# Peptides against a protein of PDB entry 3H8D: the designs that were tried, part 45

Target 1, 122 residues: chain A of PDB entry 3H8D
Amino acid sequence: DMKRQQRFFRIPFIRPADQYKDPQNKKKGWWYAHFDGPWIARQMELHPDKPPILLVAGKDDMEMCELNLEETGLTRKRGAEILPRQFEEIWERCGGIQYLQSAIESRQARPTYATAMLQNLL

## One batch from the design tools (peptide; aimed at target 1 W31)

Design b2_p22_6_s1 (made by RFdiffusion4, then SolubleMPNN; from b2_p22_6, 13 letters changed)
Fold by OpenDDE base, seed 1:
Structure b2_p22_6_s1 (fold): chain B 122 residues (1-122), chain C 122 residues (1-122), chain A 22 residues (1-22)
Amino acid sequence: as target 1 above (122 residues)
Amino acid sequence: as target 1 above (122 residues)
Amino acid sequence: MEERRREEIRERLERMLELLEE
């Protein structure tokens, strides 16, 4: 549905173990989110010292942000919103296409803009 | 077609008459473009001293950027790309929805992501 | 249980957003 706005966000996070370390010793991770309308469609977490975490709606609801976009406050945080390509580039590099495809094939993925985009691409 | 990437750009321009003036006396305008895939779908120009110019593909081809996205070099210009909402907010404020609607109704608009979006909204 | 999880996510987001604003 073209009526649902696609919005992408990125925010840094510090690992729990690094919280009390000096700034230079705090390795920064990145939390990414794709919202298809008010609800998250994809989530991605880049870590400095472990594999990226890829999450898709329907399959990974328990691990994803369950707040609607408004509840997150992301739209009110300057610098949080990123371009679609900024998300997609990382998503692709992290193997997100295959991950989402597998989720669709296993009937775990909830239909979203992301699933539609992928199915249109394939 | 979801396969076509929607990308938006904004760059400043100086009016011809102000080209040789002091920086403080150079009133800056803004050139906006929406590319639906490789080709421009909408163009908008904000001026400091005259009404905005709104242009839509099909109707205003003669006045719009005739270069494909790659030819423009916009994708390689740091800071040129803007978020969809950054374009749409200005587009809406300038009366772009009505302008595009009229272009559709008069059969002047070439079908684009923009026309599809509008028709989905109405 | 679900409410608790939402709260945890919210708190995490808030912390991350604070870092962005710095």
Scores: peptide ipSAE 0.065, ipTM 0.565, DockQ to the pose 0.681
OpenDDE base, seeds 2, 3, 4, 5: peptide ipSAE 0.060, 0.061, 0.062, 0.061; ipTM 0.553, 0.554, 0.526, 0.572; seed 4 fails the geometry check

Design b2_p22_6_s2 (made by RFdiffusion4, then SolubleMPNN; from b2_p22_6, 14 letters changed)
Fold by OpenDDE base, seed 1:
Parts: sequence; structure tokens; C-alpha cells
Structure b2_p22_6_s2 (fold): chain B 122 residues (1-122), chain C 122 residues (1-122), chain A 22 residues (1-22)
Amino acid sequence: as target 1 above (122 residues)
Amino acid sequence: as target 1 above (122 residues)
Amino acid sequence: MRERRREEIRERLQRMLELLEK
């Protein structure tokens, strides 16, 4: 439903292997999330030492945030929320359009704002 | 139409009378805009020395930005775009809900995303 | 199983949020 609020978030993460290292030796990753209303629609992870991870609702539910938006605490964390384009620019650079497209074509993607936008685009 | 992208912007301004003063003597104001697609829906101005100014499309067209979003250059100005809530929080604090409501009731407001949201709220 | 996974996600997320805080 187009009435649902689209909200985007980005937070850093440190790999488990780096948790006890000196600050300069911790390689920072970035965790991105797109929430379509209360539920996640897309998740993306930028890693310092491996290819980006792209995840879409329906296809990758088991690997995505299963918490609703309120449960995450993201909305209460200053600096976590980002603009839509800040998400989309990275998403596109990481091949997100093709990834979501493939998920739709394989009938694995759950309908979301993201799927609707893509379907309207193509 | 709910398909139109809602985008919000904030830029500072200096009063004409302060243009030639020392930096510490310049009182900064803030110019806010909500664009519903290419056209402005709401405009808001925070001033250092007078009450906020609230403007809504239809009612206040002559006092609002007459440029479409692309013409403004706001989308190309780094740091100008803000999150929806960053606009709405200020809007609400300044009495924007009541202002828009009155404009709707007086049949002065042009239908926008803002009017639709308010009408769905009340 | 679902609850366990949810808790793991919650804990991970909170750790990340704390990182942003710094």
C-alpha cells in the first residue's frame, strides 16, 4: 500500500572477529534497511572485505531483520535514519535493481513498495 | 496522487538588514519547503526575531516559491534535503496543522499530499 | 526457533546501534 511510510536506515557494524582489536584494526561495515511501513522490504550490507549483501523480503526472510520497525529501535537512534536516495544510490550501485527483479521474476519476492516501484519502472 | 515523491528541504537565510554585519551579528533564519512532486505544497520560515511564517499551496501561492523543484536547484544542493519528520516536527510546533486545517476549511488550500494526510488524520 | 532468531537479531542490532552512538 502506497500509504505506508517508507523509511530508510543505515548503521555501522564491526565484524565479530574485529570486536577485540584496536580501533584502527576494526574494519567497519554498513547495515542498511528499507522499511515499508512496519516491516522490512530490503536489507543491504556493505562489507569492507567482501561483496555487498542484498536481501529482499519474501526471498530472504530468514536472513533479514525479522523485527518490526518499532522493535528495532532504529527510529529512536539519532543519526540512523537516512534519506531514500541515500539508500537507493547504494542499492543501485550494488546491483539491487537486478537482484530485486530476479526475485520478482522467480516469484520469490513479497510485494512491497520496492517491488511496486520496480514494476512501475520497467 | 500518492505516487508523487514527497521531498523536504531546509536552507538558512540571513535577513537583508544583517547582510553587511559581522558574522556574530547576523541572525539566521531557516527556510523550509515541502514539495509534493514537482510543486511546492508547504513552505515554512523560522525567523530569529518574529513568529514563524507558515504557507500552504493554494492559499499562499503569491508568497511561496514559484519555481518547480527542479528549477530551485535544491536537489543539487548538498545538505539541503531533510527527512520528512524534520519538517513535520517543526511544522507541528509552529501550528501548521491548524493552519492547514483552516486553509482547507476555508476552501483556500490546493489539494496536496499534505491536505490528504491531514484529512485522513482528522 | 523463531523467537531465538528474533532475539539474536535484536541483540545484534542493539550492538550496532551502540556503535553509532559513539
Scores: peptide ipSAE 0.265, ipTM 0.508, DockQ to the pose 0.691
OpenDDE base, seeds 2, 3, 4, 5: peptide ipSAE 0.263, 0.261, 0.262, 0.263; ipTM 0.543, 0.583, 0.455, 0.540

Design b2_p22_6_s3 (made by RFdiffusion4, then SolubleMPNN; from b2_p22_6, 14 letters changed)
Fold by OpenDDE base, seed 3:
Structure b2_p22_6_s3 (fold): chain B 122 residues (1-122), chain C 122 residues (1-122), chain A 22 residues (1-22)
Amino acid sequence: as target 1 above (122 residues)
Amino acid sequence: as target 1 above (122 residues)
Amino acid sequence: MEEERRKEIRERLERMLELLEQ
């Protein structure tokens, strides 16, 4: 609801193997996060040479950012915060709706803004 | 819900009286809009020399943008779209919560994402 | 093993954030 801000972030990353290569040879991936208030609700990674990774709170806690939003420093990174639709468009393209739905139905998803919105949609 | 995107926009405006003055003498105001899907839900105007104007759908339809989001061209105007919190922070500062609440209680507000969120908050 | 994985995720994020600052 209005109490918890929904905030979305994206940061680039370079593969370790490309870290010391020439700029033109560094393939860039993208790390996405949706924070429902202080806690992450969804995480997503787009890689240059492997399938996207989708993660939802409750199910994938061990593989997701465990820091609260303030601890990440994302709010202090210029250009890191993105519009909701900039996250959602990629999320949808990568099958995030189905992934989250399955997590809800299997009772693995922790209730978040994202789970609530999806359940309203269905 | 997830079906209708909540999108927020801000554009500057110059007072008619200042339109032909030197740049340093042109006082700038700001026009804000919250679109609940294709239709405007909230509108706000910050002026350089008069009180803020707050408008909510249902109550203030005659004074609000009557065009749907696509017709406005806002989605094609670079830099016009803002983050939800960039709208909400100003809205709250200007008494938008109380204004919307009163519109709901007087049965003047049209149901929107904004009215739903406020009623969840209270 | 779980703690090790969590640590790896944290470290990865930190490295990414540092890279962005450069």
Scores: peptide ipSAE 0.082, ipTM 0.565, DockQ to the pose 0.680
OpenDDE base, seeds 1, 2, 4, 5: peptide ipSAE 0.084, 0.082, 0.081, 0.080; ipTM 0.536, 0.539, 0.529, 0.544; seeds 1, 4 fail the geometry check

Design b2_p22_7_s1 (made by RFdiffusion4, then SolubleMPNN; its pose is not in this set)
Fold by OpenDDE base, seed 2:
Structure b2_p22_7_s1 (fold): chain B 122 residues (1-122), chain C 122 residues (1-122), chain A 22 residues (1-22)
Amino acid sequence: as target 1 above (122 residues)
Amino acid sequence: as target 1 above (122 residues)
Amino acid sequence: SEEEKYIEELLKKYEEEQAAAA
């Protein structure tokens, strides 16, 4: 399980409420994803007008995109793939470590590469 | 706005809890999406062990995939695209008309092709 | 297709459950 390829992506998004507004009225957020093999392990969203959203597999499955990596265009979208540290740095700054830790402790987190790494660190 | 291309997709999914189980222990669900132009208007999920999930833009944005159509692999995924009626038939059987109507009446639904069609029918 | 058959089975199950609950 821990041998699966870890891939990370970042794309800008337009808020649903702004989808059909004029370009100047579209505030960009940033969507981040960590894929543990084909399946999403973590998702994170930066917003211009609200706190970051942190999502972890198992706990937040209903709020996370259910497309596997192949079903997304991310591997083919120029500039979408980022380095692990580019994800982790933002994750850490947004409180992701604590968020995932709490999910593990509450037994809500599904085991992923992310849970394993966190457990190794703690 | 109402001139945007309406595109519909269906893909199977494996429940998050079953992702790393043996194939025989992976019960398939079905993920449906209606895109009003590049943006999702409705999402629907069939599950083997729980009621269908119905989601409409505006009301359920937090539970809907924030990838625009281009950012998904759906247009390139063989067999993913379905006819409008193939979506609508399932939508109707799952109570989607009532669900969307309630979202409109509560002013939670963002205007989409789907809301317009429903309002034209009622 | 097998996929369509399976989808129909899921729908039937849902509809039966709804009917039973009504």
Scores: peptide ipSAE 0.199, ipTM 0.723, DockQ to the pose 0.382
OpenDDE base, seeds 1, 3, 4, 5: peptide ipSAE 0.194, 0.197, 0.198, 0.189; ipTM 0.723, 0.727, 0.722, 0.721

Design b2_p22_7_s2 (made by RFdiffusion4, then SolubleMPNN; its pose is not in this set)
Fold by OpenDDE base, seed 4:
Order: structure tokens, then sequence, then C-alpha cells
Structure b2_p22_7_s2 (fold): chain B 122 residues (1-122), chain C 122 residues (1-122), chain A 22 residues (1-22)
């Protein structure tokens, strides 16, 4: 389980509410995903006009995309895949470590590669 | 805008919380999407042990997958695409018309093909 | 890259706002 391939992706997005607005009202965000094998372990979103959104498996399942990795086009989308550090750097700066830690401590986080790595550091 | 291609998809899913449970604890649900052009207009989920989840653009953006159609593998997944009526039949039986109507009346729904069709019928 | 620059700009805005709130 913890030996599954860890894959990270980043894509730009236009917010759903902005999709059919005039071009000047469409603001670009950035969607990030960490897949622990075929399943999302962490999701992160950068927005132009609000704080980052951080999501972890178990706690935030209702807010996370339910498609598995193969059901997404991410593995086939040029430039979507990023290095682990490219994800983690942003995750850390957005307070992701504290967010995940809190989710673990409150027993809301589902065990994943991410929870295991954090627990090894603490 | 309202002339965009309407495409409908259905895939089975395992709930995020069940992903790494024992096989007997993994319960299959069904994920549905209506795409108005490249963007999700409606999302619907059938679950084995809880009521259906109904989601509409504008109101439920935070709960809906943020990937556009091309960023998903749905157009390339055999058996994923369904007929409009195959979506609408389930949507209706799950109370989707009333849900969308309420979202329109409360001005929470973003205009889509789905809102336009409903407003033409009312 | 252009992508990294755009992301950094968003992150900087967030960090600046957080610093102001402290």
Amino acid sequence: as target 1 above (122 residues)
Amino acid sequence: as target 1 above (122 residues)
Amino acid sequence: SEEEKEIEELLKKYEEKKKEEE
C-alpha cells in the first residue's frame, strides 16, 4: 500500500462560476493533486482572490474529485505531471503540514502515503 | 453557449473512505456527469447506503469535480458515455428537477443548458 | 517558467496577506 507510486499533477483552471463570464472576469487558479496509487491523497488549489484550499483524504472526501487517476486525463495531459517537490513546496507554504497534522490528530485523515511520511517526521 | 454539445457520462466508483479498506468494506457507487460543452453543469451520485447526491453548477461548485471534460478520461473510457435520457431518468427519480428548480429560484444556479431547459418547461 | 511565475505571484499574495494578519 505505502509502496504505491506517488504521482503529482498541476493544472490551471477557471472557476466554475467564471466559466461563462466575460474573459476579463475569468480568473485563473491552479489545481494540484497528489495520487497515492490510483487514488487522490491530497488536493490543493491556488486562487487569485482567496486563500489556498487544502484537502486531505478522509477528512475532505466530499470536496475532492472522486475520479481515480485513470479516469482523469492527467497522465495523458502534457505538462500536467510535476515532481514531488513541486507539490510539496507549495503545500508547505500554504500550511499543508499543519493542516494534515491536525487532520491526523483529530482522526479525520485516512491513512495514506502522506500521513505515513508526516508521522515518520514527527 | 446553449448550443454547446451536451454529453453525459456514468462510471462506477469506490468512495474515497473505502479505497484502502478490505474488499468487503468497499461499496460501489455510481458517478454521473452532465457536461455543457467542456464544463460540468450537473453532477449526481448514487450510493449503496445513503441518499443520492445532487449537484448543480453555481450552487455546488465546491463539491463538483473541477476538471474540464478534456482533462478527464471520460471521452476515452469505453462505456462511460450515456444517452441524455439515461442521465435524466435517474436525475428525475432522485428529485433533480426540484433540486435544480430550487437552485434557480434562490439564484444559486449558474445559467447552463440544464437551467435553460427547465425554465423553458416551467 | 510562466506557470511557475503565475503560481508564485498567487502564493506571494497569500503570504503577504497572512503576514498582515499577524
Scores: peptide ipSAE 0.239, ipTM 0.737, DockQ to the pose 0.327
OpenDDE base, seeds 1, 2, 3, 5: peptide ipSAE 0.234, 0.022, 0.234, 0.234; ipTM 0.731, 0.690, 0.736, 0.733

Design b2_p22_7_s3 (made by RFdiffusion4, then SolubleMPNN; its pose is not in this set)
Fold by OpenDDE base, seed 1:
Structure b2_p22_7_s3 (fold): chain B 122 residues (1-122), chain C 122 residues (1-122), chain A 22 residues (1-22)
Amino acid sequence: as target 1 above (122 residues)
Amino acid sequence: as target 1 above (122 residues)
Amino acid sequence: MEEEKEIEELLKKYEEEQKLLE
């Protein structure tokens, strides 16, 4: 539904084990979220020392952000909002298309803007 | 169509009459563009000394950017691309919703992502 | 991994772009 605004966010994180190390030794990760209206559609986590984590609504609800967009405060956090392509380009390189496609085919994915876009693209 | 990427751009401009004045006397305006895929859907110009100019595809083709997105070089211009909301918020404040709505009702607007969104919103 | 390097390069570019979006 075109009424739902698609918004994308990225925030850095530091590994818990590196929290109190020198800045140069704090390997930075990235937490990404795609919100389809108020609800999260996709989540992605880039880690400096392990494979990226890809999560899609319906399939990965237990592991994804449980907050609605307003509850996250992301819209009020300076520097958090990113361009759609800044999410999508990373998503694609991390195998997100295949991941979401598999979730759709297995009927695990909740229908979202992302699932609709993918089904339209293929 | 979800396949067409919506991209928004903003670049500053200086009034021709102020081009050779001192910087403090060069009143800055802003040129905005919304591209629905390769083609411009909306254009907006903020001026320091006159009302904003709002333009929509179909109605204002003669006054709008005639270049497709790639031809503009905007995607390669550092600092030009903006978030959708950075366009929409200004558009709304300038009466863009009413302007586009009127263009749709008068059958002057070319169907775009913007017209579809508005018709879905209302 | 080549993909990892590509991601890192993109992230560097995005850091600069993000400053302009703020």
Scores: peptide ipSAE 0.235, ipTM 0.732, DockQ to the pose 0.052
OpenDDE base, seeds 2, 3, 4, 5: peptide ipSAE 0.233, 0.226, 0.230, 0.231; ipTM 0.734, 0.724, 0.734, 0.735; seed 2 fails the geometry check

Design b2_p22_8 (made by RFdiffusion4)
Pose (drawn by RFdiffusion4):
Structure b2_p22_8 (pose): chain A 119 residues (1-119), chain B 122 residues (1-122), chain P 22 residues (1-22)
Amino acid sequence: KRQQRFFRIPFIRPADQYKDPQNKKKGWWYAHFDGPWIARQMELHPDKPPILLVAGKDDMEMCELNLEETGLTRKRGAEILPRQFEEIWERCGGIQYLQSAIESRQARPTYATAMLQNL
Amino acid sequence: as target 1 above (122 residues)
Amino acid sequence: SALIERRDELDEWLMEQKEALS
């Protein structure tokens, strides 16, 4: 029913902007858009646990901008294939995280919940 | 979900003569494919020593890879799949829009998602 | 919370990115 689009933004801590390159610890931010709206958000940090977020339970913590208002389709190197998102998501415990949100009625139905519920 | 049937692939390559040369002397080329479902709709090759090769379904059937998507194993090859814009950027810089537009005008281009996309643009 | 703060910073950054890419 809707186009699935995935994006990745590598980042460094704000406190690391003016250190030498070897002292800049990298992280990665990810987004899965189910049409104009984000279904899943994932953040890999070098200094704290991975942040896994799903539509519904985590609306307050997730990026609130729809796909057009982010400009992510315009940024070079930002868009990634579905497997590049799914591989990281699974290694973070994302399958159990989305499943737990589904069973406790905290998950908004998306292409992501439909995939987990099917298989 | 015609768009979901669209799959794009890129294979970097070198000539056999450059196989054991220093990494800086390995003149790389790139082979590309756009699959419209099971069949290749567009094929593209950047070569380090000759003109780029642009191929479209219908007009260029003899020159294109004859295997369908499953027969190639490309969906199972790590790093081979690319986003549509990664194919389109190179296709455009090679004159691919003019090449596909001409094949459409000469009616040689078989209708595919690629010809449908170029027509919606015009 | 820290996550809402981070979210506000991210939203602003993305809005600024869209404008710069316009």

Design b2_p22_8_s1 (made by RFdiffusion4, then SolubleMPNN; from b2_p22_8, 10 letters changed)
Fold by OpenDDE base, seed 1:
Structure b2_p22_8_s1 (fold): chain B 122 residues (1-122), chain C 122 residues (1-122), chain A 22 residues (1-22)
Amino acid sequence: as target 1 above (122 residues)
Amino acid sequence: as target 1 above (122 residues)
Amino acid sequence: SELEERRRELDEALRRLREELE
């Protein structure tokens, strides 16, 4: 549905293993979320010392945020919301286009704004 | 086309009449732009001492930015790009929905992402 | 399961964040 608002968010996270270490040893990662209306469509995790994690709705539901957008509180967290391009640029750099395309082709991806846009692009 | 990127921008402006006054007497306005792909779809001007100006593509072409997005340099100006909701909230407060609707009904509005979204909303 | 654990940790963190904002 074209009425669903596309909203993007980013929050930093510290790995559980580093949680109690000194600040200089707490390697910061980034958690990205694309919400297609109330539900997450894409999730991405950037880590300082391991490959990025790319997740798409349908395929990776078990690994993705299960909270609806309102439940996350992200809309109320200052600085959490980012521009679409701020998400997409990282997504593209991390191979997200290919990842999502593969998920579509394997029929693992749930239809979302992201799948629709990709299928329009190709 | 669903492929066209929707980007929103805001820049402050000082009224020509106040340009040479002391800073405290330079009443600041705000210029807002919604670009549907390369071309402006909606423009909005907030003024400290007069009603907001709402402009929509097709109807108000002569008063709106004639530059394509790249020509404006807005994408390269730090702090110029804003979230869609930051535009839409002001647009709605200023009566933009009714303004655009009227432009559509009078067949003055050029079809844009904005017209499509409004027609989906109603 | 590690990924599911990460999911839970994040969801819990987000839930805590929400509670702080309420």
Scores: peptide ipSAE 0.166, ipTM 0.628, DockQ to the pose 0.686
OpenDDE base, seeds 2, 3, 4, 5: peptide ipSAE 0.162, 0.160, 0.160, 0.159; ipTM 0.633, 0.621, 0.623, 0.632

Design b2_p22_8_s2 (made by RFdiffusion4, then SolubleMPNN; from b2_p22_8, 12 letters changed)
Fold by OpenDDE base, seed 1:
Structure b2_p22_8_s2 (fold): chain B 122 residues (1-122), chain C 122 residues (1-122), chain A 22 residues (1-22)
Amino acid sequence: as target 1 above (122 residues)
Amino acid sequence: as target 1 above (122 residues)
Amino acid sequence: SELERRRAERDAALRALRAALS
């Protein structure tokens, strides 16, 4: 539904493996999410010492946020919401276009606003 | 519902932070789950180099498996299912009784077979 | 296995989310 609001979020995280280490060893990552209406369409995780993780709905459901947008509390967290371009810049730099395109071509991606936009671009 | 089947599962996991490291640095943890019927009641994660993570339904829903039992595929994974005692021994050694009890007393735990059993024990 | 990997990643992500939102 093209009427669904597209909302983007970014929050820092400390890796679970680092949670009990000294502060200097708690490397900060960045968790990104694109919600197409109440449901996540894309997720992205930036890490300081490993490749970024790109996830798209349908293909990667088990690895993505399973909460609907309201359940996440992201809409109520100060500083969490970001502009679409803030998400897209990172997404593109991480190879997200190719990743999503491949998921579409392999019929692994479920339709979202993100898939629709990409199909319009190409 | 006392008619719900209690099923327990254990699978090894490699920490996300280690996924891109050399094999020797991919430390194996153990993921445990207790499903009360289709829904998870308790989750436990053993790690080689950090404290175990204990999670109980209601209190820790955001940190626990959000898939129903069938969606996990655990019932179809060879070697994943374990005996109740195999779960309980580790649970108890990790302080699970106290953890669940505290969650019940604080009214954070949602009722499950696990909460009922503990309340019968005490 | 892939299931184990995906499950671990999901759980880690959820914990990270919870921690960040707390």
Scores: peptide ipSAE 0.089, ipTM 0.489, DockQ to the pose 0.040
OpenDDE base, seeds 2, 3, 4, 5: peptide ipSAE 0.030, 0.046, 0.033, 0.078; ipTM 0.431, 0.475, 0.442, 0.471; seed 2 fails the geometry check

Design b2_p22_8_s3 (made by RFdiffusion4, then SolubleMPNN; from b2_p22_8, 11 letters changed)
Fold by OpenDDE base, seed 1:
Structure b2_p22_8_s3 (fold): chain B 122 residues (1-122), chain C 122 residues (1-122), chain A 22 residues (1-22)
Amino acid sequence: as target 1 above (122 residues)
Amino acid sequence: as target 1 above (122 residues)
Amino acid sequence: SELEEERRRRDEALRALKEALE
């Protein structure tokens, strides 16, 4: 059902190895999520010291958020929610379109709003 | 098609009567829009000196933005786009749910994402 | 081992989420 809310979130994270370092020495990463209704559809992680990680539902379930949106508390965290374009811009820059497309073609992607939008784009 | 992008915008406006006053004497209003794909679905205006104005597609077409989203330039105006909840919170406070419901019941509302969401809520 | 690696990645992601939400 495409009536589901599409909501996007971004939160910073500090690498486990840096979490006890002096603040100036903590390199920040970014955790992004696209929720298609209650469930995550896409996840993206930007790291200061390695390539971005792109994850899509169906293919990467084991590496993605297992919590439904309400369980995450993201909707209650001030500053966490972002505009769709703020997600998509980074997603595109990181090769997310090709990544999701490949997941669809390999039949690994679970149908989501994201897959539908991509298929409409193609 | 519920695959259409739902995008929300807010811009300030100054009343025509105040536009040439000293800056401190210009009372600010707020213009809100919900676009269901290329076309406006809901419009809302907050005024410093009168009740809010609520408008819904089908019922209030003559008073609403006549331009499609791209024609408005809103997508290119920095700071104009807002989160859905930033629109909905004000919409609800202003009695928008009841307003749209009434428009549906009177058969004045054009089907939009907004009408669909409300009908799902009821 | 692949399953273990995936589990590890999941745990790291969840930890990051928890830390950011606290």
Scores: peptide ipSAE 0.037, ipTM 0.555, DockQ to the pose 0.161
OpenDDE base, seeds 2, 3, 4, 5: peptide ipSAE 0.036, 0.025, 0.034, 0.019; ipTM 0.562, 0.553, 0.565, 0.511; seed 4 fails the geometry check

Design b2_p22_8_s4 (made by RFdiffusion4, then SolubleMPNN; from b2_p22_8, 13 letters changed)
Fold by OpenDDE base, seed 5:
Structure b2_p22_8_s4 (fold): chain B 122 residues (1-122), chain C 122 residues (1-122), chain A 22 residues (1-22)
Amino acid sequence: as target 1 above (122 residues)
Amino acid sequence: as target 1 above (122 residues)
Amino acid sequence: SELEKERAERDAFLRELRAALE
């Protein structure tokens, strides 16, 4: 259903190793999520010390947020919700289009708003 | 096309009468816009001294922004873009659902994402 | 199982994220 609400979120995280360091020594990562209605469609993780992690529904379910949108509490976290383009810009820069396309072509991706949009694009 | 990008914007304005007053005497209004792809679907104006103004595509074209999204420059104005819910919350509080519904029922509303969503809701 | 292990790792990550926001 393309009429499902698309919502995007970003929250920071600190590496476990930096947890108890002084603030200036805490290198921040970023966790991104795209929810297609109640369920996550894409997840993305920016790390200070390793390559970005890209995940898409269907293919990477076991590594993605298992909670539905309401269960995450993200909608109630001030500053967590971001604009679609704020997500997409990073997604694109990290190679997300190619990653999702590959998942579609291999029949690993579950149909989502994201897959539909990509198929519209190509 | 429900696959068109939905984007929302808000910018402040000052009443002409307050234009040259001291900052503390400038009562700010707010201009809101919902763009369904390149074209405005809904417009909303909050005024400090009169009731909100609600406008929907098809019915109120002559009173709404005539520029397409790119022509507005809104995408390039820092802080102008807002989340869908930031628009919808005000829209709902101002009676926008009823206004849009009336426009649909009178066949004055042009089909947009907004009309489709409302028809999905009802 | 491997599935349970992966779920546990994911849950641990999510908990860490939440803790970072406190």
Scores: peptide ipSAE 0.027, ipTM 0.559, DockQ to the pose 0.140
OpenDDE base, seeds 1, 2, 3, 4: peptide ipSAE 0.026, 0.018, 0.030, 0.026; ipTM 0.550, 0.566, 0.557, 0.396; seed 3 fails the geometry check

## One batch from the design tools (peptide; aimed at target 1 I14 L74 R78)

Design b2_p23_1 (made by RFdiffusion4)
Pose (drawn by RFdiffusion4):
Structure b2_p23_1 (pose): chain A 119 residues (1-119), chain B 122 residues (1-122), chain P 23 residues (1-23)
Amino acid sequence: KRQQRFFRIPFIRPADQYKDPQNKKKGWWYAHFDGPWIARQMELHPDKPPILLVAGKDDMEMCELNLEETGLTRKRGAEILPRQFEEIWERCGGIQYLQSAIESRQARPTYATAMLQNL
Amino acid sequence: as target 1 above (122 residues)
Amino acid sequence: ITPSDDTIDPEEGTRERERLLRK
């Protein structure tokens, strides 16, 4: 019904902007858009647990901008293939995280919940 | 979901003469493919020593890879798949829009998602 | 003609991430 689009933004801590390159610890921010709306959000941090977020339970914590108002389709190198998102998501326990939200009625139906419920 | 049938691939390559040269002397080229479902709709090659090769379905059937998407194993090759923009940026810089527009005008281009996309643009 | 570099600068990425997550 809707186009699935995935994005990745590598980032460094605000406190690391003016240290030498070897002292800048990198992280990665990810987004899965199910049409204009974000279905899953994932953050890999060098200093704290991975942040896994799903539409519904985590609306307050997730990026609230739809796809057009982010400008992500306009940023070079930001868009990634579905597998590049799914591989990281699975390694973070994302399958169990989305399943847990589904069973406790905290998950908004998206292409992501439809995929886990099917298989 | 005609867009979901669209798949794009890129294989960097070098000539055999450069196989054992220093990494800075390995003149790289790039081979690309746009699959419209099981069949190649566009094929593109950047070469380090000759003009770029642009191929479209219908007009260029003899020159293109004859294998369908599953027969190639490209969906199983790590790092080979690229986003549509990564193909389109190179296709445009090679004159691919003019090449596809001419094939459409000469009616030589077989209707594909690529010809449908260029027509919606015009 | 060669492919364009798609590498994102982490520093710029940080500003972009903050912009996106801003409330």

